# Designs tried in a protein design run: peptides against a protein of PDB entry 3V4L. Part 15

Target 1, 386 residues: chain A of PDB entry 3V4L
Amino acid sequence: GQPLAKDKVALLIGNMSYWEHPKLKAPLVDVYELTNLLRQLDFKVVSLLDLTEYEMCNAVDEFLLLLDKGVYGLLYYAGHGYENFGNSFMVPVDAPNPYRSENCLCVQNILKLMQEKETGLNVFLLDMCRKRNDYDDTIPILDALKVTANIVFGYATCQGAEAFEIQHSGLANGIFMKFLKDRLLEDKKITVLLDEVAEDMGKCHLTKGRQALEIRSSLSEKRALTDPVQGAPCSAEALVRNLQWAKAHELPESMCLKFQCGVHIQLGFAAEFSNVMIIYTSIVHKPPEIIMCDAYVTDFPLDLDIDPKHANKGTPEETGSYLVSKDLPKHCLYTRLSSLQKLKEHLIFTVCLSYQYSGLEDTVEEKQEVNVGKPLIAKLDMHRGL

## One batch from the design tools (peptide; made by RFdiffusion4, then SolubleMPNN)

Design b1_p9_2_s4 (from b1_p9_2, 4 letters changed)
Fold by OpenDDE base, seed 1:
Structure b1_p9_2_s4 (fold): chain B 386 residues (1-386), chain A 9 residues (1-9)
Amino acid sequence: as target 1 above (386 residues)
Amino acid sequence: MTELVSMAP
């Protein structure tokens, strides 16, 4: 019969804003586009940008809680990385210079834990460099992997080689995602799909002799990313998984705030990623005696590290939000919250209305506190060490 | 001009 997935779960991590290393650009677009494609394939997708070591560990642990017998697990990583002795290491944004294996996440350790969940398919898509780190001679003593015959690695590059970003005027993909996105929806065995992606990369004049896709697989069955999810969740674990995923993607409801002066503000929310939310404010009603009014958001929780200079922008792009700007309402003030994984408490902030009456020189301010609970990934409490 | 930039640290 056609293979069935018990469920399909993906964790996508894009690290760009490194503290002690060169900043990247492609992971932003790559994680976003891959998220949208995997959602069309009925994957439950968690998408995270710019994670510290601790936050990456917690994201992987939460991902592993979503895995169970016959579930398809997909891990995508785009960022800095290295390969020592056939072990792949993902580099967190807070990694020191130089970094070591103790500062990084070993992909083969994650694979070991996925095998313990008796998953139906394990797919790793690693969009990172595979050069040796000469500052780390530690050979990880990994436990022997089980022979599960359900593992697929897609490496963006060959062993000992670099992965590349496309830099041009504007947003662009990494080389791997540029070719992967065109085939990802095809109803093919995942190893056949990746082989076709490798052929497409091999035709590109930019990548010839610089980057080639490597496929490492033990997959004995004809499994595809298009394989249908088994119908209604038949286990308590499947219900819990569905509820946990739904919680991690729940946006705050849009609010209509009414001020004493008679101004009405709409406060809205949009998800860019599981840890990135856009807040937008718009004036929906203004009394005629008020000549000017603006609605600012302020007094965010300190854990979010919101710079007021980047808040309350006239465009989404001025906040650093280039991907969802077409889906946002126009003529708002926009604020991007990019670190929702750091939020320990409820998201409480102030909406400040500044306005002027006709014939008065002085500006008047009214303030309302807003509590929107824990938005998106903040509902998973990833900051709680297990 | 499209340039390839290494993702190496």
Scores: peptide ipSAE 0.342, ipTM 0.881, DockQ to the pose 0.820
Fold by OpenDDE base, seed 2:
Structure b1_p9_2_s4 (fold): chain B 386 residues (1-386), chain A 9 residues (1-9)
Amino acid sequence: as target 1 above (386 residues)
Amino acid sequence: MTELVSMAP
């Protein structure tokens, strides 16, 4: 019979905004596009941008809590990385220069923990460089991996080689995602699908002799990303997993704020990623005696590091949101919260209405505090270990 | 021209 997944869970990490290393661009688009494709494949997707070492560890721990016997686990990483002695290291955004294994996440350690969950399939898609780090002489004594015959690695590049992103004047994929996205929905054994992606990459004149996909697999069964999820969640564990994932993806409800002057503001929320949310405000009613009226969001929690200069923009693109702008209401003010994983408490902020009456020179201000609870990934309390 | 930029640190 066709293999069935008990469930399908994916963690996607895109690191771009490094502190001590060159900034990347492709991980933004790659994580977004892969998220949408994996959702079409009935994956529960957690998508995270720009994680510190601590935040990456917590994201992996939360991902491992969603894994269980017969669950398909997929880890995608796009960012800086290295490979020492066949061990792949994902570099967090706060990694020092030079970094070592102690500052990075070892993929083979994650694989070990996934094998302890008795997963049905383990897929790693690593869109990072595989050069040796000569500043890290650590030979990780990895515990012997179990022989589970269900592991697939798709490396964006060969051992000892670099991965590349496309520098265009606009949004562009990394080389790996550019080819992967065209095949990902195909009902094929995952190793066959990746082999076709490798062939497509090898035919491209841009990548020929610069980047080649490497597939490492122990997969003995005909498993595909298209494999259906086994039935309704009949187990208590499956119900708990579904509820946990749903909580981590719950947006605040849109609300209508009414001010004393009779102005009504619509406050709305959109998810770009599991840790990135856009707040938008629009004036939905204005009394005729009010000639000018603006609604700003301010007084965000300090943990979010929101620069007021980047808040309350006339377009989503001015906030750095290029991917979801088509799905947002027009004629709003937009604010992008890019670090929801840092939120320790409820998201409380102020909506400030500035307005002017006809025939009065002075601007009037009214303020309302808004509490939207813990949005998206902030519900997982990734900081509970501090 | 489409330039490839290394994702190496």
Scores: peptide ipSAE 0.337, ipTM 0.875, DockQ to the pose 0.797
Fold by OpenDDE base, seed 4:
Structure b1_p9_2_s4 (fold): chain B 386 residues (1-386), chain A 9 residues (1-9)
Amino acid sequence: as target 1 above (386 residues)
Amino acid sequence: MTELVSMAP
């Protein structure tokens, strides 16, 4: 019979904004495009940008809570990384220079934990460099992996080689994602799909002799990313998993705020990633005696590190949101919250209406506090271990 | 011209 997944869960991490290392660009587009493709494949996708070591550990722990017997688990990582002694290390954004294994997440440790969950398929897609880190002399003594015959690694590059991103005047993919995205929806065994991606990369004149996909697999069954999810969630564990994932993806409801001056504001929310939300405000009603009015969002929690200079922009693109801008309402003020994983409390902020009456020189301000609870990934309380 | 930039640190 066709293989069935009990469920399908993906964690996608894109690290770009390194503190002590060169900034990357491709992970933004790559995580976004892969998220949309995996959602079309009925994956429950958690997508996270710019995680610290602690935040990466918690994201992996929460991902492992979504895994169970016969569940398909996919981990994608795009960022800095290295490979020592056949162990792959993902580099968090707060990693020191030089970094060591103690500052990084070992992919093979994550695989061990996934095997303890009795998963139906384990897929790792590692869009990182695989150079040796000569500053890390640690030989990890990893416990022997179980013989589960359900493991696939897609490495964006060969052992000891670099992965590359495309630089041009706009948004571009990494080299791996550029070819992966064209085939990801194909109903093929995942190893066959990745072999075809490797062939496509090998035919490209840009990548020839610079980057080649490496596939490492122990996959005894014909498993595909297209494999259907087994039936309605009938187990208590499946219901809990669905509820946990749903909580991590719940946006605040759009609100209509009414001010004393008679101005009505629509406050809306959009998810760019599981930890990135756009707030937008629009004037939906204005009394004719009010000639100008703007609705600013202010007084965000300090743990979000919101720079007021980047808030309340006239376009999504001015906030750094280039991907979801087409799906957003026009003629708003936009604010991008890029670090929702840092939120310890409810997202409380102020909507400030600044307005002017016809024939008065002075601006008037009215303020309303808004509590939207814990949006998106903030519901998982990824900081509870501090 | 499309430039490939290394994702190496």
Scores: peptide ipSAE 0.323, ipTM 0.872, DockQ to the pose 0.785
Fold by OpenDDE base, seed 5:
Structure b1_p9_2_s4 (fold): chain B 386 residues (1-386), chain A 9 residues (1-9)
Amino acid sequence: as target 1 above (386 residues)
Amino acid sequence: MTELVSMAP
């Protein structure tokens, strides 16, 4: 019969905004495009941008809580990385220069923990460089992996090589993701699908002799990303997994704020990623005696590091929101919250209405505090250990 | 113009 997944879970990490290393661009679009494709494949997807070492560890721990016997686990990483002695290291955004294995996440350690969960399939898609780090002489003593015959690695590049991004008009895609996205929905054994992606990359004149996909697998069964989720009655574990995923993707409800002057503001929320939310405001009613009015969001929690100069933009694109801008309402003011994983408390902020009456030169301000609880990934309390 | 940029640190 066709293999069945007990469930399908993916963690996607895209690191771009490094503190001590060159900034990347591709991970933004690549994580977004892969998220949308994996959702069409009935994956529960957590998508995270710009994680510190601590935040990456917590994201992996939360991902491992979603894994169980017969669950398909997929880890995608796009960012800086290295490979020493066949061990792959993902570099957090706060990694020092130079970094070592102690500052990074070892993919083979994550694989060991996934094998302990008795997963049905383990897929690693690593969109990073595989050069040796000459500043890290540590030979990691990895515990022996179990013989599970359900492991697939897709490396964006070969051993000792660089991965590349294609920059066009201010956006970039990784070369790996550019070819992977065209085949990802195909009903094929995952190793056959990746082999076809490798052939497509090999036809590209830009990458010939610079980047080649490497497939490493022990997959003994005909498993595909298209394999249906087993529709059996929700085990207690399946219910917990569904609740944990839903908790990480719950947006605040849109609300109508009424000011004393009679102005009504619509406040809305959209997810770009599991840790990135867009707030948008629009004036839905204005009394005729008010000639001008603007509604600003301000007084955000300090943990979010929101620069007011980047808040309240006339377009989503001015906030850095190029991907979801088509799905957002028009004629709003937009604010992008890009670090929801840092939120320790409820998201409380102020909506400030600035307005002018007909025949008065002075602007009047009216303020309303809004509490939207813990949005998206902020519900997982990734900070509970600090 | 399409540019190929290394993801190396």
Scores: peptide ipSAE 0.365, ipTM 0.887, DockQ to the pose 0.841

Design b1_p9_3_s1 (from b1_p9_3, 3 letters changed)
Fold by OpenDDE base, seed 2:
Parts: C-alpha cells; structure tokens; sequence
Structure b1_p9_3_s1 (fold): chain B 386 residues (1-386), chain A 9 residues (1-9)
C-alpha cells in the first residue's frame, strides 16, 4: 500500500542577522516559500528566523516533542554552517568569531534524537556551506546511529564546498530553494524528487560548476512528502501534538479599540513566521470635530528589542516585511515584532491616540494598554531555562 | 548580471 505518515512536522530555521559574521539575505525568502509549500503538503510547520544558540536548542527540543512513532520529521536550515568529519554544524546568530562545535548545533545529534522518537521519515535539507572549520579541532564522538533506513539528507552543496545566494537588488532565493520549490509538491519518492532538483540545478548555467546538490540517503521505502497523514487523530498523543502545534501558531484576535473621544481603532495581527508578527492599526471611525488623529503602538516588552524608529510605519515594507504585505490591510500603521521567541511574559503594549479638535491648538492624547497574551511561538516558552 | 555570493563565513 502507499506509505502513511502518522503526522508530518517541519522545523525551518533561517539565520541571517549574524552578530559576528556576514549577514545573509536568502534565508528570509527560502524559509517563507518552503513554509507555504510544506503547509500545502499537510506539514505542521514551525518557521523561525535569527535564532541564538539557546533559542535553536529550544526550537529543536520543541520540534522533537512533536515527533513520535511514524511521524515524518523535516528539518530545514538556511544560514552559515560547516562540516567537520562528516558532521554538519548549524551556526546560530550569536556564534562567536571564530565559532566551534560547542557554539553550534550538530545535525547528526538531532538525527540521533529523531531516531529515538521512532520517526517514519527523517529529512534534512541543509542550505549552508559544507566547508571545514579549521578553528574547530573537536572530533565529535557520536553514538552509532540506529539502522532505521528512513534518513534523507539534501545538502545544498557538495562536501567541502560553499553554498551561494543570488545577490539581486530585491528578494531572491538561495540556489537550493530556487530549484527545490519547483519540485517539492511532486508525488515522488523524496530521493527521486531531490535527484530531479539536482538535475535542474546542474542544467542551470549560473550554478554549473559552482554548486551541486548532494543527496545522502538510507531510505529503503518509497516515502514522499506527499504521503497522506493517517486519518483523524485517533490517539490522545496525536490530539496533544495537534493542540501543541496549534497553540504555537495562534494569532491574537483582531480588536476594535474605542477611545473616549469617539475614535475607533482597528488593531490586527499577522504572522510572517512563527517568531515574526506584524501588528497593524487603522482609524476606522473618527468624529468630524477631530481634525487630526494619529494612532501608534508603543511600550513593548524590553525583551523584544523594538526600536521605535522602525515601529508605526506607513507600509509593511518599511518595517522589513516584504513577504506578507499583499495579505495585509492597506492604509494602516505597521510594526514588525521579529523576535517573539524572546518574549518571557505576555505581550503587553500601549496604543496611543494623538488627536486635535477643530478650533483647539492643543493636542490631546489617550492611551489604552493591550494585552494579547503570548502570540505564536512565545507560547512555547522557549526561554524556560531549567 | 546575476551575482552569486557565497554563504561562507
């Protein structure tokens, strides 16, 4: 019969805004596009940008909690990385220069933990460099992997080689995602699909002799990303997993704020990623006696590191939100919260209304505090230290 | 011309 997945779960990490290393651009678009494709494939997708070492560890731990017997697990990583002795290391945004294995996440360690969950399929898509790090002399003594015959690695580049992104004036994919996205929805064995992606990359004059996809697989079964999820969650564990994932993707409800002056503000929320949310505000009603009226959001939790200069923009693009702008209401003020994983408490902020009456020179201010609880990934309490 | 940029550190 056709293989069935018990469930399908994906963790996508895109690291771009490195502290001590060159900034990247492609991971933004690549994580976003891959998220949308994997959702069409009935994956539960957690999509995270710009994680520290600690945040990456917690994201992996939360991902592993969603894994169980017969679940398909997919890990995608786009960012800086290296390969020493056949071990792949994902570099967090806070990694020192130079970094070592102790500052990075070993993919083979994650694979070991996924094998302990008795997963149905383990897919790693690694959009990073595979060059040796000569500053890391650590030889990881990895425990012997179980012979599960369900592992697939898609490396964006060859062993010891570099991965590339396309430097355009606008948004562009990395080289791997550029070809992967055109094939990802095909009902093919995942290794056959990746082989076709490798052929497409090899035909491209831009990438020929610069970057080639490498496939490493032990997959003995005809498993595809298109494999149907086994029907309605019949187990208590499947219900719990579905509820945990749903909680991590719950947006605050849109609300209408009513001010004493009779101004009404619509406050809305949109997810760009599991850790990135856009807040938008619009004046939906204004009394005629009010001649000027501006609404802005302020007083965000300090853990979010919100620069007021980047808040309350007239376009989503001015906040750095280029991907979801088409799906947002027009004529709002927009604020991008890009680090929801850092939120330890409820998201409490102030909506401030500044207005002027006809015939009065003095500006009046009204403020309302808004508590939206823990939005999106902030519900997973990724900062709960032991 | 499309420029490729390495993601190497």
Amino acid sequence: as target 1 above (386 residues)
Amino acid sequence: STKLVSTAT
Scores: peptide ipSAE 0.307, ipTM 0.876, DockQ to the pose 0.737
Fold by OpenDDE base, seed 4:
Structure b1_p9_3_s1 (fold): chain B 386 residues (1-386), chain A 9 residues (1-9)
Amino acid sequence: as target 1 above (386 residues)
Amino acid sequence: STKLVSTAT
C-alpha cells in the first residue's frame, strides 16, 4: 500500500543576525518559502528566525515533543555551521568567535533523540557550510545510532565545502533552496526527489564546481513528503500534538479600539514566522473635526528589545517585512516583533492615538493598554528551559 | 552578474 505518516512535523530554523559572525540574508526567504511548501504538504511547521543556543535547544526539545511513533520529522537549518568528524554543528546567533561544539547544536544528537521517538521518517535539510572548524578539537563520542532505515540527510554542499547565497539587490534564496523549492511538492521518494534537485543544481552554470548537494540516506521504504497522514487524529497523543502545534500558531484576535474622541482603531496581527509577528494599526473611523490622526504602538515588554525607531512604519517593508507585505492591509502603521521566543509574560503594549482638531495647534493624545496574551511561539514558554 | 557569497564564517 502507499506509506502513511502518523503525522508530519517540521522545525525550520534560519539564523542570519549573528552577533560575532557575518550576517546572512538567504535564511529569511528560504525558511519562509519552505514553510509555505511544507504546509501544502500537510506538515505542522514551526518556523523560527535568529535563535540563541538556549533558544535552539528549546526549539529542538519542543519539536521532539511533537514526534511520536510513525510521525515524519523534518529539520531544516539555514545558517552558519561546520562539520567535524562527520558530525554537523548548527551555529546559534550568540555563538562566540571562534565557536566550538559546546556553543553549537549537534545534528546527530538530534537524530538520536528522533530515533528514540520511533519516527516513521527523519529528514535533515542542512543549508550550511560544512568546512572543518579548526578551533574545535573536540571529538564528540556519539552513541551508536539505531538501525531504523528511515533517515535522509540533504546537505546543501559537499563535505569540507562552502554553501552560497545569491548576492542580489532584492530577496534571493540560498542555492540549495532555489532548486529544492521547484521539486519539493513532487510525489517521489524523498531520496529520488533530492537526487533530482542535485541534478538541477549540477546543471546550473552558477553553481557548477562551487556547490553540490550531498545526499546521505538509510531509507529502506518508499517514503515521500507527499505521503498522506494516517486517519483522523483519534489517539490521545495525536490530539495533544495537534493542540500543541495549534497553540504555537495562534495569532491574537483583531481588535477594534474606541477612543474618547470618537476615533476607532483596528489593531491587527499577522504571522511572518512562528517567532515573528507584524502588528498593524489602521484608523477605521475618524470624526470630521479631527484633521490628523495616527495610532502608534509603544511600551512593549523589555524582553522583546523593540527599537522605537523601527516601530510604527508606513509600510511593512520599512519594518524589514518583505515577504508578507502583500497579504497585509494597506494604509496602516506597521511594527515587526521579531523575537517572540524571548517573551516571558503576556504581550502587553500601549496603543497611543495622536490627533489634532481643526483649528487647534496642539496635538492631543489618548492611550489604551492592550493585552494580547502570548502570541504564536511565546505560548510554548521556550525561554523557561526544560 | 549574479555574485555568489559564501555563508562561511
Scores: peptide ipSAE 0.281, ipTM 0.867, DockQ to the pose 0.724
Fold by OpenDDE base, seed 5:
Formats: C-alpha cells, sequence, structure tokens
Structure b1_p9_3_s1 (fold): chain B 386 residues (1-386), chain A 9 residues (1-9)
C-alpha cells in the first residue's frame, strides 16, 4: 500500500537581517514559496524570519513538541552557515563576528532529538554555505545517532562550497529553491525528487561549476512528501499537535472602530509569516463635514522595536511586504510587525484618528486603545527566559 | 545581468 504519515510538520527558518554579518535577500522569498508548497502537501508549517540564537532554540523545541512516532518532520534553513568536521551549523542573526559553535545551532543535535521522537521521516533542507569556519576550532562531541533508516539531507551546495543567491533589482530565489519549487509537489520518493532537482541545477549555465546539490540519505522505505496523513480519529496526541500548530497561525479578528466624530475604521490583520503580521487600517465611513481623515497605528509594545518611520505606509511594499501585497485590501495604511516572537505581553496598540472639519484650519485627534491578545507565533511564548 | 552573490560571511 502507499505509506502513510501519522502527521506532517515543517519548521522553516530564514535568516537575512544579520547584525554583524552581510545581509541576505533570498531567504524571504524562499521561506514564503516553500511554506505555500508544503501547505499544499498537508504539512503543518511554522515559518520564521530573522531569529536570534535563543529564538532559534525555542523554535526547534516547539517543532520537536509537534513530532511523535510516525510523524514526518521537515526542517528547512536559509541563511549563513558553516560545516566543520561533517557537522552543519546554522548562524542566528545575533551571532558575533567571528561566530563559533557556541553561538550557532548544530543540525546533527536536532537530528538526534528528532530520532528520540521515533519519527516516520526526517528531512533536512539546508540552504547555506558549507565552508569550514577557521575561527571555530571546537570538535563537537556528538552522541552516536540511532540507526533509524528514515533520514534525508538536501544540501544546497557541496561540502566546503558556497551557496548563492541571485542578485536582481527585485525579489529572487536562492539557487536551491529556484529548482526545488518546480518539483516539490511531485509524487516521488524524496531522494528521487532531490536527484531530479540536482540534475536541473546541473543543467543551468549560471550554477554549473559553482553550486551543486548534495543528497545524503539513509532511507530504507519509499517515503514521499505527497504521502497522505493517516485519517484515523485524532488520538489525544494528534489533538494536542493540531492545537499547538493552530496557536501559531491564529490571526486577530478584523475590527470596526467607531469614533466620536462619526468616522468608522476597519482594522485588519494578515500573516506574511508565523512571526510577521501586517496591520492595515481603512476609512469605511466618513461624515460629509470631515474633509480629510487618516487612521494611524501607534504606541506598540517596546519589545517589537517598531520604528514609526516604517509604520502607517500608503502601500504594503513601503513596509517591506512584497509577498502578500496582492492579497491585501487596497487604499489602506499598512504597518508590518516583523518580530512577533519578541512579544512578551498582549499586543496592545493605539489607533489614532487625525481629521479636519470643513472651515477649520486645526486638525483634531481621537484615540482608541486596541488589545488583540497574542497573535500568531506570540502564543508560543518564544521569549520565555529573556 | 543576473549576478550570483555568495551567502558566505
Amino acid sequence: as target 1 above (386 residues)
Amino acid sequence: STKLVSTAT
């Protein structure tokens, strides 16, 4: 018969906005496109951008809580990275320059923890450089991996080689995701699918002799990303897993705010990633005596590091939101909250209505406080211990 | 022209 997954869970991390290292561009598009493809494959997907070391550790811990016997686990990482002695290290955005293994997440440690969960399949897709870090002289003593015969690594590049992104004037994929996305939905054994991606990358004149996919696998069964989820009545563990995933994806409900002047504002919310939300405001009713009015959002929690210069933009693109802009309402003011994992409390903010009456020179302001609880990933309390 | 940029530090 066709193999069944007990469930399918993916963690996608894209690090781009490094503090002490060169900024990247491809991880934004690559995480977004891969999220949409894995959702079509019935994966429960958590997608996170720009994580610190502590936030990456917590994201991995929450991912491991979703894993159980016969569950398919997929970890994707796009960002800076290195490989020492066959161990792969993912570099957090707050990593010092130079970084060491103590500042980074070891992928083989994550694999050990996934094997303890008795998973049905473990897939790692590592879209990072695999150069040796000469500033890290540590030899990690890793515990011996179990013989589980359910492991697949797709490395975007060869051992000791660099990974590349396409520098364009607009949005562009990394080299690996450019080829992976065209095949990811195919009903093939995951190793066969990755071999076809490797062949497509090898035919490209841009990447020939610069970047090649490496596949490392110990997979004794025919397993595919297309394998159906077992439709048995939800065990207590399956209910807990579904609830934990649902917490990370719950948006605030849209609100209609009414001001004393008779202006009505629609306040709406959209998810770009599990830790990135767009707030948008629109004027839905204006009395005829009010000639101009705008609805600004302000007074955000300090934990979110919201620069007012980047808030309340006339387009989603001016906030840095290029991927979901087509799905947003038009003629709003837009604010992008890019760090929801930092939110310690409820998301409380002010909606400020600025307006002018016909025949008065002075602007009038009215304010309403809004509490939307903990949106998206903020429900997982990824900041616990900071 | 499409330029490849390394993601190396």
Scores: peptide ipSAE 0.281, ipTM 0.868, DockQ to the pose 0.781
Fold by OpenDDE base, seed 1:
Structure b1_p9_3_s1 (fold): chain B 386 residues (1-386), chain A 9 residues (1-9)
Amino acid sequence: as target 1 above (386 residues)
Amino acid sequence: STKLVSTAT
């Protein structure tokens, strides 16, 4: 019969805004496009940008809680990385220069933990460099992996080689995602799909002799990303998984705020990623005696590190949101919260209405505090120290 | 012109 997945879960990490290393651009687009494709494939997707070491560990731990017997697990990483002795290391945004294995996440350690969950399929898509790190002399003593015959690695590049992004005017993919996205929805064995992606990369004059996809697989069965999910959740674990995923993707409800002057504000929320939310405000009613009014958001929790210079913009793009602008209402003020994984408490902020009456020179201000609870990934409490 | 940029450190 056609293989069935018990469920399908993906963790996508895109690191770009490194503190001590060159900033990247492609991971933003690559994580976003891959998220939308995997959702069409009925994956439960957690998408995270710009994680510290601690935040990456917690994201992996939460991902491992979603894995169980016969579940398909997919890990995608785009960012800086290295490979020592056949072990792949993902570099967090807070990694020192130089970094070592102690500052990084070992993919083979994650694979070991995934094998303990008796998963139906383990897919790793590693969009990072595979050069040796000569500052890390650590030979990781990895325990022997179990023979599970269900593992697929897609490396964006060959062993000891670099991965590349396309720098053009505007948004562009990394090289791997550029070719992967065109085939990802095909009903093919995952290793056959990746082999076709490798052929497409090999035909491209830009990548020829610079970057080639490497496939490492023990996959003995004909499993595809298109394999249907087993119907109604029949286990308590499947119900918990569905609830945990739903919590990590729950947006605050849109609010209508009424000020004493009779101005009405619509406050809305949109998800760009599991840890990135856009807040937008619009004037929906204004009394005729009020000639001008603007609604600003302010007084965010300090843990979010919101720069007021990037808040309350006339376009989503001015906040750094280039991908979801099509789905947002027009004629708002926009604020991008990019670090929801840092939010320990409820998201409480102030909506400040500044307005002017006809025939008065002075501006008047009214303020309302808004509590929207824990939005998106902030519901998982990733900062609860183990 | 399309430029390839390495994601190496």
Scores: peptide ipSAE 0.316, ipTM 0.882, DockQ to the pose 0.798

